# Peptides against a protein of PDB entry 3KDP, part 204

Target 1, 230 residues: chain A of PDB entry 3KDP
Amino acid sequence: PFLIFIIANIPLPLGTVTILCIDLGTDMVPAISLAYEQAESDIMKRQPRNPKTDKLVNEQLISMAYGQIGMIQALGGFFTYFVILAENGFLPIHLLGLRVNWDDRWINDVEDSYGQQWTYEQRKIVEFTCHTPFFVTIVVVQWADLVICKTRRNSVFQQGMKNKILIFGLFEETALAAFLSYCPGMGVALRMYPLKPTWWFCAFPYSLLIFVYDEVRKLIIRRRPGGWVE

## One batch from the design tools (peptide; made by RFdiffusion4, then SolubleMPNN)

Design b2_p27_4_s1 (from b2_p27_4, 19 letters changed)
Fold by OpenDDE base, seed 3:
Structure b2_p27_4_s1 (fold): chain B 230 residues (1-230), chain A 27 residues (1-27)
Amino acid sequence: as target 1 above (230 residues)
Amino acid sequence: SALKLLEEILARLRKKAEELKKKLEEE
């Protein structure tokens, strides 16, 4: 999400708190899962396959999977962002390069796609209105990742604790999303305005896309074990 | 090579996110 923001020079789609929550959520869950996997592998006294190479391959596979999923999550968030801005009169094409004028406190006559002038305060309200739905979209898309992880049949025992940690992480993110979206004062304190329940449903198509993507990936892996798709 | 590239991209993204955070805290 942040790459498109920088490249397109559009108004900020994600708040700082949202970025921190994504970074903490996406980094901590894999790190904890890897720590538990190491602890379980040490308990099972399986002769260490070359622990450096197998660990590197597993970390690489995990980082690729999370990177791909993260890109799809970002696309989902950006879709929600563009829909909200379009509903407020800012078409996606008009947002390109607008950031400089958007963030200028002294410009109070920024025109939307329909010629309506927006004050700095009004623009910031619309920007902050995008932060919560973007975060919620990411959380809802992460639910698809949970379903994907549950459907991986290969190592039920090793996946058991990983699944609990993942479920706990997703529950915390969902609880945090609900708290940030509906707790009074969060709009002022964290620049997270209240979200209409309808925006939760805007993420479901992207969750479905991730599910379909992973099922297709699994089908390819099953047909060609050891292929580049691993 | 693709993984290293992805890790580098992610590291650059994190760095830019932190820079953006600092700018937003200064505003």
Scores: peptide ipSAE 0.006, ipTM 0.254, DockQ to the pose 0.022
Fold by OpenDDE base, seed 2:
Structure b2_p27_4_s1 (fold): chain B 230 residues (1-230), chain A 27 residues (1-27)
Amino acid sequence: as target 1 above (230 residues)
Amino acid sequence: SALKLLEEILARLRKKAEELKKKLEEE
């Protein structure tokens, strides 16, 4: 998320403190849940050819999976960010390069995509309005991502929800999201304004699309082992 | 495979982003 912020020079989609809360709070239990996930049947059936190399491969796979999850989550968050800003008059194309003027306290006439002028205070309110939905979107997307990342080849319907740690992680991150979104003082402490209940559902179509895409991908991998899709 | 390569690229990009974040938090 932060890299995209720097490269695109867009307004900050998620506050630094909130990013830290994601890294330390929401990502920890899910990461542990993936570490304790039962090895795929294909991995377990293969006798370790070389315990050293197979361990390294597994560690690399976990690291890559974590990196992928984080990037997919970021995409979901950015989707919600762009939707909110577009609803407030800032189209995605207009946001490119806008950061310098957006963050300048002395510029009070930043125009949106429709020619409406925005004061610094108004801009910051809109920016902070994005923080909570962005965070919640990450959590909602993570529900799907964690489920699909349990296996590389097997369908979630085949693997099932056997990992109790994963289930606990899903509840924990959801509870944390609710706390950060609705607890009094979070707007001041974390720059997270109270979330409209409708925004919880904004990420659902995206999560569903990722889920469907991953199931289709896994189906292709099962039908064409060793293909370029792997 | 293309997917594995993409996953590796994404993981590296995430790592770089985290490193950059840490640097900015230290300033």
Scores: peptide ipSAE 0.027, ipTM 0.286, DockQ to the pose 0.022; fails the geometry check
Fold by OpenDDE base, seed 5:
Structure b2_p27_4_s1 (fold): chain B 230 residues (1-230), chain A 27 residues (1-27)
Amino acid sequence: as target 1 above (230 residues)
Amino acid sequence: SALKLLEEILARLRKKAEELKKKLEEE
């Protein structure tokens, strides 16, 4: 997220506090939960290979899964960010290069895509209004990501939701998201303004897309072991 | 594999983002 902020020179889509909450609150517990998850049924049936190569393969698989997950999370978050800014009159093309003027407290006449002028205070309210939905989008996408990362080759329907720690992690990140989104004073303290409950549903298409994509990927891997998708 | 290449690119991007975040927190 931050790289796109710098490269595109757009207003900050995700606050430092929200990033910390994601890194510490939403990523750590799921990572621990996956570490305690029972091995995939097809992995357990394999004879222990060379422990050095198997650890390396698992580390690569985890790193790859988290890398893909992180990209899709970022895409989902940026989509939500651009939708919110577009609803407030700032089209994505207009945001390119706008950061310098956006962050300048002395400029109170920044124009949107429709010629409406925005004060510094109004711009910051809109910016901070993006932080909570971005965070919530990440949490909702993480639901799918955690579920799909549970297995390498097997469908989620075949493996099932047996990990109680994973389920606990999903509830914890959701509770944290709800707390940060709706607790009074979070807008002042954390720059996370209250989110309309309807915005929780905006990320569901992305979660579904990830889920479908991963199930299709796993289906291809099962049908073509050692293929380019692996 | 194309997937491995994409994952490597993503891992590098994530690392660069974390480094940039650290630099911004130090300023």
Scores: peptide ipSAE 0.018, ipTM 0.267, DockQ to the pose 0.021; fails the geometry check
Fold by OpenDDE base, seed 4:
Structure b2_p27_4_s1 (fold): chain B 230 residues (1-230), chain A 27 residues (1-27)
Amino acid sequence: as target 1 above (230 residues)
Amino acid sequence: SALKLLEEILARLRKKAEELKKKLEEE
């Protein structure tokens, strides 16, 4: 997310405090849950245990956990961010390069895509209105991403949801998202304004799509071992 | 193999993003 912010010079979609909440509150418990996850059934059936192969599998699981989850959740968050800004008159193309003028408190006439002028205070309200939905979208997408990262080749239905720590992590991150979204004072303390309940559902289609995509990918891997999809 | 390569690229990009984030937090 931060790379896109720098490269595209768009208004900041995710504040530093929100990033800390993701890193410490949302990602920590899921990461622990993955560490305690039972090895995939096909990996456990491979005799002899080659420490190099087990390390390679662990490195692959770590790469999926730290690389893939983070990128997919960021895409979901950015989607929600662009939708909210578009609903407020800022089309994605118009946001490119707007950061400098957006963050300048002395510029009170920044135009949206429709010629409406926005004061600094109005722009910051819209920006902070995006932070909470972005965070919630990440949490909702993580529900699917954590489940798909549990296994590399096996379906979730084959491996099962036996890890109690993973289940706890899903509830914890959801509770944290609800707290940050609806607790009074979060707009001032964390720059996270209250979220409309309808925005919880905006990420569900995306979570479903990535879940289905990953199950299809795993199905292809099972049918064609050593294929390009691996 | 293509997905592994993509995952490696994504992991490297995330690492760079985290490094840039840390630099900005130190500033």
Scores: peptide ipSAE 0.020, ipTM 0.260, DockQ to the pose 0.021; fails the geometry check

Design b2_p27_4_s2 (from b2_p27_4, 19 letters changed)
Fold by OpenDDE base, seed 2:
Formats: structure tokens, sequence, C-alpha cells
Structure b2_p27_4_s2 (fold): chain B 230 residues (1-230), chain A 27 residues (1-27)
């Protein structure tokens, strides 16, 4: 998220404290859950041919899985960010390069895509309005990603929700998201304004698309083992 | 495989991203 913020020079979609909450709070239990479940499903089923190479491959596979999850989560968050800003008159193309003027407190006439002028205070309200939905979107997308990442080859319907650590992680993330979204003082402390319940559902179509895509991918892998899709 | 190539690309991008973040933290 921070890299895209720098590269695209767009308004900050996610606060630094919220990034820390993702890195230290939301990702820890899911990461542990995925590490255990991958060890059970993919590693234990293959007899270790070479303990040194297999350990290295496993560490690489885990690192790649976390990297992919993080990128998919970021894409989901940015989708919600762009939707909110578009609803407030800022189209994605207009946001490119806008950061310099956006963050300047002395510029009170920043125009949106429709020619409406925005004061610095109004812009910061819109920016902070994006922080909570961005975080919640990451959590909702992470529900799908955690379910998807249970196995590379097995359908979610075949493996089921047997991992108690995963279930606990999902509840923890949801509870944290609810706390950060609705606890008094989070707007001041974390620059996360209270979330309208409707924004929880904004990520659901995206999570569903990822889920369907991954199930289709897994179906292709099962039908064509050793294919180019692996 | 295409997925392995994508995974490798993502890993390289993440590594570059981490390096850039570390450089930014030094400023």
Amino acid sequence: as target 1 above (230 residues)
Amino acid sequence: SAQELLDELMAKLLEKAKKLLEELKKE
C-alpha cells in the first residue's frame, strides 16, 4: 500500500498505525494457521526426498503464499479506496499525482473530477473515511484468502473448516476490525472514522471473485496435473 | 509453470518493495 502511494502519488489510503495493525495484529494468527495447515496438507503428504532442499522449498512456498495473499489484500483495499473516492467525486485517473496538492494545507481549492473544490479539511475527512473501509476490506478479503490458501490443490469443500486455528484467526480479525471501526476514539487515535455497516459488504463481491477464480484454478490443476497453470 | 513464474515475480517485487521501504525508513 505504501509503495503504491509513493509510485502513484495518490492520497494516503491507509494510515501508518493501521499498517502496523495489519502487520502485527491481523496477519500473525492467519500466518501461523496457514503455516500449520500447509505443513499438514502439502508437506506431510510428500515424503521428504531431501530434507535440506525440501525445507528450502517449503520456506520459499510459504513466503510466496504470504506475498500473494498480501498483494491480493492490497488490491481489495485499493478497490474499496477508489470506490469511496469516486463516490466523493475523485476518479482514479484524477488521483494520479494529486497527493502534492492534496496534502498541502494551504491549498483549499483542490478540484475533483467534476470541478467541485475541496478544502484541506474536507479532503482529510474523505481520506480518513477511506482508512476504516480499506482495513475492513483487507479483513474480508483475508477471510477468502485464508480459505483459499488451505491447500493448493484441494477444494475448500473437500477439506472443510477443520483447522481450529484458522477459525480462531478469522474471529480475531473480525473482532479487531469491529473494535477499530466502532470503538470511540479510533478516529482520533488511528484516523479511522466509524464505518457504515454497508461498507462491510463492499469487499464481498471481490472476495467472491477471488474465491471463484481460485476454485477454478484448483479444478484446472486437478484435471491437468503438471500443466502450465501450476 | 505460469503460477510459479507469477510467484517468483511476486517474491521479487516484494523483496524490492521491502528494500525500498527500508531505504525510506532511513530518510
Scores: peptide ipSAE 0.018, ipTM 0.280, DockQ to the pose 0.019; fails the geometry check
Fold by OpenDDE base, seed 4:
Structure b2_p27_4_s2 (fold): chain B 230 residues (1-230), chain A 27 residues (1-27)
Amino acid sequence: as target 1 above (230 residues)
Amino acid sequence: SAQELLDELMAKLLEKAKKLLEELKKE
């Protein structure tokens, strides 16, 4: 997200403090849940056929899967960001290169895609309105990530949600998102303005995409045992 | 400060996580 902000010179989609809240607040409990997760999958118990090559392949596969999931998360966040800005009159194409004028407090006549002029204060309100739903989008996508990370081979429908710590992690992430979104003073302290409840649903297509991706991946693994996808 | 609130929240989450882990070990 920050790299795209720099490269495209678009308004900042997510504040630095909010990024820290994601890294520390949302990822910590899930990481703990995964660390204490019992090796329920046969893949974790299965001895590698070749300990040197299979370990390396497995590490690469895991890294690739998490990298791809991370890219889907970022895309989900940016989608929500662009939707909000478009609803406020700023089409995605118009945002390219706009950051210089957007952040200049002395420019009070920045035009949107429809020719409406925006003051600095108005622009900052819209910018900060994007921070909360971007964060919430990441949290909702992380729900899918947590569920799919439970097993490498078995479908989520086969394994079920037996890990109480994982379930706890999901609730804590949701509670954190609600706190940051609706607690008084967060708009000033974290530059996260209150979120309309409807924006929670904007991330669901991306969560579904992650589930489909993981189920397809697992299906390939099951159909081709010993393939490059193990 | 926002950072202090975050730190406090994180501390509370960690405590809850530890309690949950202890409960799971008793089962």
Scores: peptide ipSAE 0.000, ipTM 0.264, DockQ to the pose 0.340
Fold by OpenDDE base, seed 5:
Structure b2_p27_4_s2 (fold): chain B 230 residues (1-230), chain A 27 residues (1-27)
Amino acid sequence: as target 1 above (230 residues)
Amino acid sequence: SAQELLDELMAKLLEKAKKLLEELKKE
């Protein structure tokens, strides 16, 4: 997200505090849950024929899967960001290169895509209005990610939602998202304005996409054991 | 470990980003 912010010179889509909340609040418990989760019976039963190569391959594959999921998460967040800005009169094309003028406190007449002038304060309100939905989008997408990461080979439907730690992680992420989105003072303290409940649903297509992607990936792995997609 | 690496990478990127932003604010 930040790299795209720098490269495209767009208004900041996600605050540093929200990123920290994702890293510390949403990803930590899931990571712990995965560490305590009993390795799928397939992982425990297959003695690595070659412990050095098989471990390295597995680490690479996990890294690739997380990289792909992270990319889908970022796309989901940016989609939400662009939708919000478009609803406020800033089309995605108009945002390119706008950061310099957007962040300038002395420029109070930045025009949107429709010729409406925006003061610095108005622009910052819109920017900060994007932070919360972006965060919530990431959390909702992470729900799918967590459910997916629970299984390496088996379908989520086969293993079920029996992991109490995973369920706890999902509740923690959701509670944190709700707290940051609706607690009074978060707009001033964290630059996160209250989220309209409708924005929670904007992330669902991306969660579904991640879910479908992983089920397809797992299906390929099951059909082609030893393939490049392991 | 991969998620930790991703988190570490994200943290490093954020730190670099903060430094860049601080440098940009000084200019």
Scores: peptide ipSAE 0.006, ipTM 0.293, DockQ to the pose 0.023
Fold by OpenDDE base, seed 3:
Structure b2_p27_4_s2 (fold): chain B 230 residues (1-230), chain A 27 residues (1-27)
Amino acid sequence: as target 1 above (230 residues)
Amino acid sequence: SAQELLDELMAKLLEKAKKLLEELKKE
């Protein structure tokens, strides 16, 4: 998300504090849950022939998986961001290069795609209105990711939701998202304005897409063990 | 790349989490 902000020179889609909350709050518990499940799985498996190489391969596979998932999360967040700005009169094309004028406190006549002038205060309200939905979108996409990452080869339906730490992580992320979205004062403290309940559902198509993608991937792995998709 | 740094960070977090869990199992 932050890289696209720099490259495209668009208004900031997600605040730095919110990014830190994602990185420290939402990713840690999932990581612990996955580490626990790997440790349990490794106990059930025969000792790796070469623990150094097998560890490196596993770490690389996990890293690549998290990297790909992170990219999908970012895409989901940016989709929500562009939808909100478009709903407020700023089309995606108009946002390109707008950051300089957007962040200038002395410019109070920034025009939207329809010729409406926006004051600095109005622009910042719209910007901060994007932060909460962007965060919530990431959290909802992470639900799918957490469920998917629980299994390397088996369908989620085969292993079930037995990992209590995973379930706890899902609740923690959801509770954090709800707290940041609806707690009074978060608009001032974290620049996250209250979210309409409808925006929670905007991420569901992306979560479903990730789920379908992973189930298809796992199905391919099961049918072709040792393939490049593993 | 930023992604490589994130991946490295995640790998380190996973390793720390694994170590912590191993310690908790010994208790």
Scores: peptide ipSAE 0.006, ipTM 0.265, DockQ to the pose 0.074

Design b2_p27_4_s3 (from b2_p27_4, 21 letters changed)
Fold by OpenDDE base, seed 1:
Structure b2_p27_4_s3 (fold): chain B 230 residues (1-230), chain A 27 residues (1-27)
Amino acid sequence: as target 1 above (230 residues)
Amino acid sequence: KALELLEELMRKLREKAEELRKKLEEE
């Protein structure tokens, strides 16, 4: 999210406090869950031939999986961000380069894509309105990503949800998302305004899309072992 | 090594963002 913010100079989609909540509260338990599941899968499939090389390969695989999940989460968050801003009159193309004027307190007539003028206060309300949905979108996307990452080659439906730690992580991050979204004072303390229940569903089409894409990818890999898709 | 470099780059970018944000809050 931050890279796109720097490159595109768009209004800040996610506050620093929210980023910290994601990094400390949301990412830690899923990462541990994935590490345990990969370790169990590798222990069951490979007799320890060389513990040093096998550990290094496993660490690389965990790091790559985590990096991929983070990228997919960022894409999901940005999708929700652009939907919210578009609903408020700011089309994605108009947001490019708008940050300088957006954050200027002395400019109270920033125009949206439809010529409506927005005061500084109104702009900041819309900005902060994006923080909670962005966070919730990351959590919802994480549900799909964690389920997808459970299996590299097999369908999720074939292996099932056997990892209790993963399930616990999903509940924990969902509870945190609910707390941050609906607890009184979070708008002032964390710049996270209360979320409309409808926004929980905004990420579901995206999560379904990535799920279908991954299942199709895995199907192709199973049908053509050693293909370019692997 | 490439992933470590990427993480370090991401950390540096985050630090720069926080500095920029602090400057913007002071204005």
Scores: peptide ipSAE 0.000, ipTM 0.242, DockQ to the pose 0.019
Fold by OpenDDE base, seed 5:
Structure b2_p27_4_s3 (fold): chain B 230 residues (1-230), chain A 27 residues (1-27)
Amino acid sequence: as target 1 above (230 residues)
Amino acid sequence: KALELLEELMRKLREKAEELRKKLEEE
C-alpha cells in the first residue's frame, strides 16, 4: 500500500494502527494455521528427488506466494479506498498529487473532482472513513487468500477445509474487524470511524474473483503441468 | 511466469500513475 502512496502521493489509505492489526492480528494466526495445514496429497506422494533442490524450490514458491498475496490484498484495499473517495467526490485521478494539500491544515478549500471545497477537518474525516473499510476489505480478501494458499494444485473442493486452526483464525480476524469497526471511541482512539455493515459486502466480489481465478489457475496447472500460470 | 507478468503489470501501473501525477502537477 505504501508504494502507491509514495508514487501517486495520494491521501493516506491505511493508517498505522490498521497496518499493525493486519500484521499482528490478521496475518499471524493464519500463517500459523497454514503451517498445520495438511500437505497436498500430490506433494506427500512424491519422493524427494534432491532434498536441497526441492527445499530451495519450496522456499521460492512460498516466498512468491506470500508476495502475491500481499499484492492482492493491497489491490483489494486500494479498490475500496478509491470507491469510498469517489463516492465522496474525489475521483482516483484527482487524488494524484493531492497529499500535500490534503495534509495541510491551513488549506481549507481543497477542491474535489466536482469543485466542492473541503475543509481540513472534513478531509480528515473522509480519510479516516477509509481506514476501517480498507481494513475490513483486507480481512475479507484474506478469507479467500488463506483458502487459495492452502494448496498449490488441488482445488479447495478436493483438499477440503479440515484445518480447525485456519477456521479459528478466520473467526478471530472477523471478530477483530467487527470490534474495530463498531466499538465506541475507535474513531478518536484509532482513527477508525464506524463502518456500515453494507461495506463488508464491497470486498466480496473481489474475494470471489480471486477465489475463482485461483481455482481456474489450479485447474490449468493440473491439466498442463509446467504451464505459464504456475 | 505469472509472477513476472504480475510484476510487470504492477511496474506499468506505477509508471502510469507517475505520469498522471506529473501531468496533474503541471496543471
Scores: peptide ipSAE 0.016, ipTM 0.238, DockQ to the pose 0.013
Fold by OpenDDE base, seed 3:
Structure b2_p27_4_s3 (fold): chain B 230 residues (1-230), chain A 27 residues (1-27)
Amino acid sequence: as target 1 above (230 residues)
Amino acid sequence: KALELLEELMRKLREKAEELRKKLEEE
C-alpha cells in the first residue's frame, strides 16, 4: 500500500499507525506461528533433515504464499479507497499526481473531477475516512486467511499452538478495528473516522476471492505434488 | 518478541482511546 502511494503520488490511503498494526499483526503473527511449528516439527522429527535446504524451501514457500495473499489484501484495500474517493467526487485518474496539492495546507481550492473546490480540512476528512475502511478490509481478508491456514495442515498438535496464536492475533485485529471505527475521538488521535456498517460487507468479496484462490491452489497441489505452486 | 510488541502496541492504543473517550465525555 505504501509503495503505491509513493509511486502513484496519490493521497495517503492508509495511516501510518494502521500500516504498523497490519505489518505487526498480519505478517509477524504468522511468522511466529511458523517458527513455533518448525520448532515442534524439529522436536518430533528426530531424523537429520538437512536443516539448510528444508528451511530454505519452507521459507520460500511461506514467503510466496504470504506475498500473494498480501497482494490480494492490498488490492482489496485500494479498491475500497478508490470507491470512497469516487463517491466524494475524486475519480481514480484524477488522484494520480494529486498528492502534492492535496497535502499543501495553503491550497484551499483543489478541484475534484466535477469542478467542486475542496479546502485542506475537507480533503483531510475524506482522506481519513478512507483509512478505517482500508483497515477493516484487511481484517476481513485475514479471516479468510485463518480458515485457509486451518485447512492446510493435518497435524492436530502443530495446529493447536499455531491456531491459538493466529486466532488471538485475528481477535485483537478485529477488536482494534471495531474500537477504531466506533470510538469517538479516533479521527483526531489516529486519523480514522467512523465507519459506516455497510463497509464491513464491502470486504467480503475479497475474502471470498482469497478463499477460492487457496482452494484452487490446494487442488493444483493435490493433482501435481512437487509442482511450482507448493 | 513480535507478540509482545503487538500486545504492547494494542495496550497503548486502548489506553489512548480510553483517554480520548473520557475527554469527549467531559466536553
Scores: peptide ipSAE 0.000, ipTM 0.237, DockQ to the pose 0.037
Fold by OpenDDE base, seed 4:
Structure b2_p27_4_s3 (fold): chain B 230 residues (1-230), chain A 27 residues (1-27)
Amino acid sequence: as target 1 above (230 residues)
Amino acid sequence: KALELLEELMRKLREKAEELRKKLEEE
């Protein structure tokens, strides 16, 4: 998320504190859950390391947890971000390069894609309105992503949901998302305004798409071993 | 192999993002 923010010079989609909450609250338990996941032969290229002496998480699992999950989370979050901003009159193309003017408190006439002028305060309200649904979208997308990260070749239906820690992680991150979204004071503390319940469902189609895509990918891998999709 | 490369790329991008975040926090 932060790289896209810098490269595209768009308004900040997610606050630094919220990112920390993701890293510590939502990513940690899932990462641990992956460490205790049943080994799949294609993921576990190395013999299981001794949890007492070696890194709890295999380098491959780390790569999946911090690379793939993070990217999918970012994509899902940005999807929701762009949807919200578009609903408020800011089309994605218009957001490119807008950061400088957006963050300038002395500019109170920033125009949206439809010529409506936005004060600094109004812009910040919209920005902060994006933070909560961005976070929730990350959580919802993470549900699918955590499941797909369990296996490279096997379907979720084949591997199953045997990891109780993973299941617990899913509930924990959902509870955290609910807490951050609806607890009073989060707007001030984390710049996360209350979320409309409808936004919980905004990411579901995206999560489903990722899930279906991954299952199709795995199906292709099974049909064509050693293919480029591995 | 392509997926592994993509995963590695994504990891590197995340590491770079974290580095940039730390720099901004120090500023």
Scores: peptide ipSAE 0.019, ipTM 0.259, DockQ to the pose 0.021; fails the geometry check

